# Peptides against a protein of PDB entry 7RZF, part 134

Target 1, 358 residues: chain A of PDB entry 7RZF
Amino acid sequence: PFQEEHLKQLYKIVPIKDIRNLYVTFPIPDLQKYYKSNPGHYLGHLIGHEGPGSLLSELKSKGWVNTLVGGQKEGARGFMFFIINVDLTEEGLLHVEDIILHMFQYIQKLRAEGPQEWVFQECKDLNAVAFRFKDKERPRGYTSKIAGILHYYPLEEVLTAEYLLEEFRPDLIEMVLDKLRPENVRVAIVSKSFEGKTDRTEEWYGTQYKQEAIPDEVIKKWQNADLNGKFKLPTKNEFIPTNFEILPLEKEATPYPALIKDTAMSKLWFKQDDKFFLPKACLNFEFFSPFAYVDPLHCNMAYLYLELLKDSLNEYAYAAELAGLSYDLQNTIYGMYLSVKGYNDKQPILLKKIIEKM
Target 2, 358 residues: chain A of PDB entry 7RZF as posed
Amino acid sequence: PFQEEHLKQLYKIVPIKDIRNLYVTFPIPDLQKYYKSNPGHYLGHLIGHEGPGSLLSELKSKGWVNTLVGGQKEGARGFMFFIINVDLTEEGLLHVEDIILHMFQYIQKLRAEGPQEWVFQELKDLNAVAFRFKDKERPRGYTSKIAGILHYYPLEEVLTAEYLLEEFRPDLIEMVLDKLRPENVRVAIVSKSFEGKTDRTEEWYGTQYKQEAIPDEVIKKWQNADLNGKFKLPTKNEFIPTNFEILPLEKEATPYPALIKDTAMSKLWFKQDDKFFLPKANLNFEFFSPFAYVDPLHSNMAYLYLELLKDSLNEYAYAAELAGLSYDLQNTIYGMYLSVKGYNDKQPILLKKIIEKM

## One batch from the design tools (peptide; made by RFdiffusion4, then SolubleMPNN)

Design b2_p16_8_s1 (from b2_p16_8, 10 letters changed)
Fold by OpenDDE base, seed 1:
Structure b2_p16_8_s1 (fold): chain B 358 residues (1-358), chain A 16 residues (1-16)
Amino acid sequence: as target 1 above (358 residues)
Amino acid sequence: SRRRSGIQELLDKLNK
């Protein structure tokens, strides 16, 4: 465990590349023995969430952060880290204290709401899907990974241990949340703006950095983080597949798409999967409009329409992606193209959401 | 898995 002298520290680091990153790190106990409940994954899922009311949504709305990652990382023997990492904008670099305040406000919201069994169940279901349909890794990579995992898990559980959530442990979630406090923080800011302002050099790569104690006033501000009404728990992910039935190959199945509907307003082609045998589908729609590209004004209006449509769908994009669904919207010279891909079970739900926003 | 940038390795060292 870190001594008090290693806590409440700020590191200003000069990168080789023009990047701006913030790392907010908390020492936590070794959670490896709790792999069946994986409280760090639960917290990483919520803190790293990208939906409405998330930490990232608020930080993006202020123009301070582009991306956010939250989760546990292995440390030295006997402890781990919980890390919140963000990609900073130029403006965000000036507001690091406020960004971290928002992190603690979100963490305080998680404390106030308490552990949610339904969130755990979603994590469990998502992991089960990921495990069931995990792509075959290359043998060398797979064997090396399994060999590494054997140090941590029983042989009979090695294949499933990374994915299988079995036990809802609210006590362990609360235990980890109790470590996510300002008094337990280590902050690293990575920016070229610190060039010529450093006083230390890292031994292995020669990276220049400065180490400073975080002022007690700043720690106190973070300790007094109140509930911010903008932060909300995510809604239930309606896109998580539950039906994985693979339909039998039809006797009339063709190697190419067959025209199955032909009307004045629509043509429909269908091809059954004859190769992969996965509970996945690709839906492709081409919309034709005589007005889409008739003149520059209509072209610009069609472009703006799609940009607005994409923006209006952003609330579903993350939840769909987590559930193994994706969509694509593009302008074409004749109108619009829509593609929906992934697990077939919940594609109709996503398609309905898209159509309702159109 | 995003390849650990040299910065992440530095951070790992600074966090040890």
Scores: peptide ipSAE 0.009, ipTM 0.564, DockQ to the pose 0.045
Fold by OpenDDE base, seed 3:
Structure b2_p16_8_s1 (fold): chain B 358 residues (1-358), chain A 16 residues (1-16)
Amino acid sequence: as target 1 above (358 residues)
Amino acid sequence: SRRRSGIQELLDKLNK
């Protein structure tokens, strides 16, 4: 267990690679016994969310952070860590205190809103999808993983315990949230900018670092984190598949794409899956415009258009990716290419969103 | 993104 002397510490670490990372770490109880409710997963889902009103969205809007990961990690025996990890911009490296303030503002928002059963249900549904379509791991990796898991789970549940959420436990969510406080924080900043500014060397890898106490005034600033009106809970993920029906192979199914529609304005090719039998589809659209590549101005306008379109679709991109849907937009010499891939059930919803923004 | 191994190990050691 971390003694008080190990809390409220800042580590400045020199990486071998040119990377900038911030790790905000909280010691938490061992949550392994609560695998059926997995409160750490619930919190990791929200804190790590990338949609509008998320922590990442705000930190990106400031130009401070590129990526964010939130979640629990195994610790030593009898405790775990909750870690918020961000990839820092050069500007973000100068604003670490403010980044952490925003983290505590978001955590405070989660406290104020309280545990949401619908969010738990989405996590449950997402995990169920992931479990149902889990790729067969290589037998050696699978057996070693199972052997490790057998120490923690009943034999009957070993296969499902990592994926199947069964119990909504708001009390456990609140318990973990109560551990995510400034008085329990350990901060590590990883940057080459600390080269020549360190006073310690790690014995195992020779990593250079400096350890400092976080000033009490900074801790108090984080403790007094107000509600930031920019933070909102995510909206319901409309892209989570619920129908996994596989359509029967048509009698006239061809091994190659068949032209099923030919009009003055469109051609449609179709190939049914005859190999994988998954409830997935790949939609590919090629748009042709005589103006797309006529001159450098039009080419630049077409490029700018797609960049703006992609930006306008970012609000859906994360929710779609979580649900196993993806899209791609590219400029071509003839116009534009659009691809929509993943579970077929909610593809029409994503496609509609794309078309509405076009 | 896949957490690259080395820094995480350092952090794990610093957190042990």
Scores: peptide ipSAE 0.009, ipTM 0.552, DockQ to the pose 0.047
Fold by OpenDDE base, seed 5:
Structure b2_p16_8_s1 (fold): chain B 358 residues (1-358), chain A 16 residues (1-16)
Amino acid sequence: as target 1 above (358 residues)
Amino acid sequence: SRRRSGIQELLDKLNK
């Protein structure tokens, strides 16, 4: 484990590429033995969530952060890290202390709410879906990976150990969450703005950096992080598929889309999958309006309408993505195009949400 | 030292 002298440290790092990143790192115990409960994944799912009331949503609203990743990382033997990594805006680079304060406010929210079994169940279900429909890896790569994993897992579990969650362990979630404290923090800021302001060079790549102790006043500020009322746990993901039934191929199945409905207001084409046999569908809608491209004003209004519609749907985008659903909205010269893709089971729910916002 | 390894791992990620 890191000694106290290795904690509460700030690293200012000069990158080769023009990137701005913040890494907030916490030393944690080795969680490998707890793979069946995977408390680090639970916390990573919540801290890295992108929905309303998430850490990322708030930091984006401030204009400080573009992306956020939260999760566990392997360290030295018997030791791991929990890392919160964000892509910083130019403005965010000036507000690193406040960004980290918001991280601790969110962590404090997680402490206040306590471990949620339903969140664990969602993680379990998402992992089960990912495992069930995992793309076939190249045999050589797969065998090599399995051989490596055998050092950590029983042979019988090697195939599933990375995905299978079996045990809800609130005690382990709390144990990891207790390590996510300001007194246990290591901060790294990566920016070209530190060029010429460094005093050390990294041995392997020659990366220039400066190491500083984080002031005690800043640590205390983070320790006293209040509950921020903007932070909320995510709502249940309604898009997670549960039915994976594949319908039998119809005897009259055509090799091309068949016109199955023809009315004055709509035409519908259908093609059953005869190749992939996945519980997935692709719904494509083309809307025609005589007003869509009649003049520049209507064209701009149609564009603005879709931008507003996309913005209004953003609350569902991440939950849909996690569940293997996606949608696309585009302006056309004739009107609008909508596509909904992914697992078929919950597509009607997503489609309904889209229609309700239209 | 474990300190060097932790920075190195971070740096390795940044340089990829």
Scores: peptide ipSAE 0.009, ipTM 0.596, DockQ to the pose 0.037
Fold by OpenDDE base, seed 2:
Structure b2_p16_8_s1 (fold): chain B 358 residues (1-358), chain A 16 residues (1-16)
Amino acid sequence: as target 1 above (358 residues)
Amino acid sequence: SRRRSGIQELLDKLNK
C-alpha cells in the first residue's frame, strides 16, 4: 500500500515525444480475487464512456481533452491502480485542475446514482461478444499468456477469466469508488512545456520530472466537487447483439453480388458471405441526386448537410462502436454514400436511427 | 521486493 506521503502528489514529466497527457491515478486494493465481478471494469466503462453526459463529452466540449481512458491496472503485490488518462489539448494543459474537478464531479455522480445492475449486464454482454469473436491468438503467444493467467485463475477458467462477468457486486463497486477520492490521488502531467523546469531525473530511462505536493486548497476544491448537472449515466446500449445465428449458405449463392431488386427508384444487390461465416453484414447505400453536384452552391450545401447529419449521429456513434457496429457517410459526385457494418442483429436499429436523422 | 513506485510504472510506459 502507498503511504500517505505518496498520496496527493503532482508529477510534471518531460516526454521525449511531443505529447500532452494527464494521468490521474488512485491506488486501490488488489481486486484479482474479484475477477468474476470486476468492479474496476464497471467503473472504467462508465468513467471512460464517450456518450452524451459522459466525462469525455464535457471535457471535449470545453476543448480541453481529445481522448479519455479509464480503468484498473495491475500494481505490485497487494494493490492495483485505477487510472484516468486523458490526452490534453494546449488549452487543456492550462486547465488541469478544472479537468480533475470534473473527474471528481463525475465520480460523485456515480456515487449518487449508485451501482446499476443493467450497466453490469451490458459489460457482461459486451465481454461475452468480444470473447466469442476474438481472433485466434498465435499459439506461442497464447501459451505464454495462459501460463501467466494460471498464476491468478483456476485452470478451468483461465480461457474465460478475462471476459467472464458473473457476479454483480455493488458493494465492491462502492468500495472502489470510495478509493477514488482527492485524498488518494496521484497526478502526473506529461508535457514538453516542463522542459528546463524539472529537478529530478528518473534512474532507469533518464526521464526528467518534478515532484510537488498538491496544495491543500486544490485538494479541498476537489473534495467539494458538487454534482454537475451535465453529467448523466449513459442510456442502455440498444446495439448490443443478442442473435448470432448464421444462416446456411443458399444453394444458388453466387460468388458475386446478384441483383435481387430492380425498380425505377432502387436497385438492390446481395451477396451472401461464403468465406467468413460470421453474424456480420455490410450494408452499402448509394443515394443519387441530380442536384448534389450541379454547381458549387449545391456541392457546398450537400457537404454541410452531411456534416450536420454526422454531428446529429454522434450520440449513437460510441454505443454502436462498443457493440461492434460502425457507419460511414460520404459525399459523392452523384449524391451520398452510407455504409453500415458489423454484427447484423442490430444493424436495422442503427440504420433506422440514421434515416430518422436524414 | 522492490516496490516499484507507481510513477516508475508510468515512466516505464512513457518510455516504451
Scores: peptide ipSAE 0.014, ipTM 0.594, DockQ to the pose 0.034

Design b2_p16_8_s2 (from b2_p16_8, 9 letters changed)
Fold by OpenDDE base, seed 1:
Structure b2_p16_8_s2 (fold): chain B 358 residues (1-358), chain A 16 residues (1-16)
Amino acid sequence: as target 1 above (358 residues)
Amino acid sequence: STARSGIQELLDRLNS
């Protein structure tokens, strides 16, 4: 167990590469035995969420953070870490204390809302999708991975244990959340700006660092983190596929796209998959406008329109990505290109959202 | 990705 002396510590680390990172880490109990409920994954899903009202959304809005990762990581025997890792901007490097305050405000929001069974169900459904369509890893890599997993899971569950959530355990979620407190924090800041300001060297890689105690005033500030009204739980992910039916190959299936609709305003080409047999589709739309590139002004307006459209769709981008959907929007010399790819089931929902914003 | 791994290993060691 971490002794009290190892808690509330700040590490300033000099990287070899020009990177700026913040690691906020919390010692937590070993959760391996709770793999069926996976409370660390539940919390990682929420803390690492990128949608509206998320921690990342707020930190990005301030220009302090580019990316955020939240989740559990294996530690030594008998404990794990919960880690919140962010990529810092130059400005964010100056606001590390405030960034961490926002982390604790979000954590406080999670405490106030309590464990949500619907969020657990979404995690379960997402994991089920990932399991069902897990690419067969190369045999050697798969065998070595299975061998590693056998140390943690019963043989009968090895194939499913990483993905199959079975038990909603709000008590365990609250238990882990109770460990995510300022008094249990270890902070590491990685930046070249600490060059020449370090007093220790790591033995294995020669990494230079400085270790400092976090001031009690700062800990108290984080302990008094209030509810920030900007933080909200995510909405339900409407893009998670539930139907994985693969339609039979039609007798008239062609090896190339066939023209199935030809009108004055539209042409439609279709090709059924004859190779992969996955419940996935690719929808490609090319829009033609005589005004799109008639002059530089119209070209710039078309570009601006597309950028605004992309920005307006950002609220759905992360939820779609989690559900295995993606979209792409591009300007073309004749107008605009739209592509929607991924699982077939919820593509119409995403397409409708795009069209409603157009 | 590789730079993150080395720092993560360092952090893991500093946290072990």
Scores: peptide ipSAE 0.017, ipTM 0.620, DockQ to the pose 0.046
Fold by OpenDDE base, seed 2:
Structure b2_p16_8_s2 (fold): chain B 358 residues (1-358), chain A 16 residues (1-16)
Amino acid sequence: as target 1 above (358 residues)
Amino acid sequence: STARSGIQELLDRLNS
């Protein structure tokens, strides 16, 4: 356990690479015994969320942050860390105190709302998807991780322990959330702008850094973080697959796409998967318009339309990605191309959302 | 010290 003297510290670190990063770290108890509930994963899912009303959405809107990762990390024996890591813009580097204030405002929102069983269920369902297809999609990563897991889990549960959430434990979520306080914070800022401003050198790699105590006034500012009305819990992810049934290969299945519909306004080709046997599909749509490339003005209008359409769909992009769905929209010389890919179960829902925005 | 361990781990990640 960290002593009080090791808390409320700021580290300014000079990187070798031209990177700007902020690490906000909280010591937490060892949660290994609670792997069936994994409260750190629950909190990481929410704090690291990228949808509307998320921490990242607000920080991006201000131009301070590009990416955000939240989650638990193993520490030494008897403790873990919860880490919020962001990629800083040049402007964000000047607003680190305010960025951290927003982190505590979001954490305060999570305290106010309390643990949500539906969010836990989504995490469970997402992990179940990841587990089910891990061996099929990522063969190289499986063997090296198993050896490490054997030290922490019963042999019977080793294969599933990292992925299967079984128990909703709101008490443990609240316990971890109670450790995410300003009095328990360790901050590291990584930037080349600290070159020549450091007074310490790391023993192993020679990394230059400066350690400072965070001023009590700054800690108090973060402790007094109010509820920010811009922060909201995510909406339910409608795209999470629940049906993984693979349809049997038809006797008349062709090795090439077959024309199954031919009308004056549309042609439809279909090919059943005869190779991968995954509950995935690729939907590809080519839209033809005689006006798309008639002149430079129409070309520019078509481009602008597509950019606006993409922007209007941003609210679904993250939820779709988490659920293993993706979409792509492109201008073509004849009009527009739309692709929807991933698990087939919820593709119609995503397609409907796209069409409703068109 | 436990404090050095946490920073060392961060530094190791930055240098890897």
Scores: peptide ipSAE 0.021, ipTM 0.663, DockQ to the pose 0.035
Fold by OpenDDE base, seed 5:
Structure b2_p16_8_s2 (fold): chain B 358 residues (1-358), chain A 16 residues (1-16)
Amino acid sequence: as target 1 above (358 residues)
Amino acid sequence: STARSGIQELLDRLNS
């Protein structure tokens, strides 16, 4: 267990590669026994969320952070860590204290809102999807992973234990959230800017670093983190599939796409899956415009239009990705290309959202 | 790969 002397520490680490990373780490109890509720996953889902009103969205808007990962990590026996890791911009490296302040503001927002059962249900549903299709997507890595899990879970639950959420435990969510405090923080900053400013060398890899106590004034600043009105809980993810039915192969199924609709304004080709037998589909749309490449002005307008469209759809991108959906929009010499891929069930919803923005 | 592993290893040891 970390003693008080091990808390509120700052590590400045010199990387070999030109990378800038911030690690904000909190010691937490061992949550392994709570795998059915997995409060760390709940918090990681929210803290690591990329949608509107998320921590990442705000930090990106400031130009300080490119990516964010939040979640629990295994520690030594008897404890775990909750880690918020961000990729820093050059500007973000100058604003580390403010970045961490925003982290604590978001954590404070989570405290204010309290545990949400609907968020837990989304996590449960997402994990159920991941579990259901895990074996179909990555068979080779599965056996070695199962062997490791057998040490931690009952044999009957080994296959499901990593994915199957069963119990909403708001008390455990609050318990973990109570550990995410400035007085419990360990901060590591990774940057080449610390070269020549370190006083310690790691024994195994020769990594140069400096350890410092975080000033009490900085800790107090983070302890006084207020509610930032820019932070909001995510909206419900409309894209989570619930229907996984595989339609039977039609007798007239062709090994290649068949033209099933031919009109003056549209042609439609269809190919039923005869190989993978997954509840997934690929919808590909090619739009033809005689004006797309008439002149440089029209070309630039078409480009600008597509960029604006992409920006307007960004609010759905992360939710779609979490639900195993993706879309792609590209300019073509004839107009525009749209692709929607992933689980079939909610593709119409995503497609509708795209069309509504067009 | 080694640099990321070294930093991660350092972080893991600092957190051990």
Scores: peptide ipSAE 0.093, ipTM 0.777, DockQ to the pose 0.041; fails the geometry check
Fold by OpenDDE base, seed 3:
Structure b2_p16_8_s2 (fold): chain B 358 residues (1-358), chain A 16 residues (1-16)
Amino acid sequence: as target 1 above (358 residues)
Amino acid sequence: STARSGIQELLDRLNS
């Protein structure tokens, strides 16, 4: 366990690569015994969420952060860390204190709303999907992790323990939230801008860094983080698949796409999967417009249209991705291309959302 | 990948 002298510390680190990162770290108890409830995963899901009203959405809107990751990490000697890691913009590097304030405002929002069983259920469902298809999608990565997991889980549960959530434990979620406080924070900023401003060198890699105490006034500012009305819990993810039925291969299935609809306004090609046998589909739409490439003005209008469409769909992008769905929109010389890929069960919902925004 | 691992390892050491 960290002594008080190791808390409320700021590390300024010089990277070898031109990267800008912020790590906000909290020591937490060892949660390994609570793997069935995994409160750190619940919190990582919310803190790391990328939808409207999320921490990342607000920090992106300010131009301070590009990406955000939240979650628990294993520590040494029977403790863990909860880490919020962000990729900083050049502007964000100047606003680190305010970025961390927003983190504590979001954490305060989570305290105010309390643990949500429906969020836990979504995490459970997402993990169940990931588990069910892990062996089918990534056969090569399974063997090396099992050896480490055997030290922490009963043999019977080793294969499932990382994925199968079984118990909603709001008390444990609150317990972890109580550790995510300014008095328990360690901050690391990684930037080349600290070159020539460091006074220490790490012994193993020769990484240059400076360690400073975070001023008490800054800690107090973070302790007084109020509710920011821009932060909201995510809406329910409507894209999570529940039906994994694989349709039997049709007797007339062709090894190549077959034309199944031919009209004056549309052609439809279909090929059934005869190789992977996954409850997934790829929907590809090519739209043809005689106006798309007539002149530079129309080309620019078509480009602007797609940019606006993409922007209007951003609210669904992350939820779709979490649920194993993706979409792509591109300009073509003939008009536009739309692709929807992933689990077939909720593809109609995503497609409907796209069409409604068009 | 190696630079991320090195920084993370550094951070882990700084956090140990």
Scores: peptide ipSAE 0.024, ipTM 0.596, DockQ to the pose 0.043; fails the geometry check

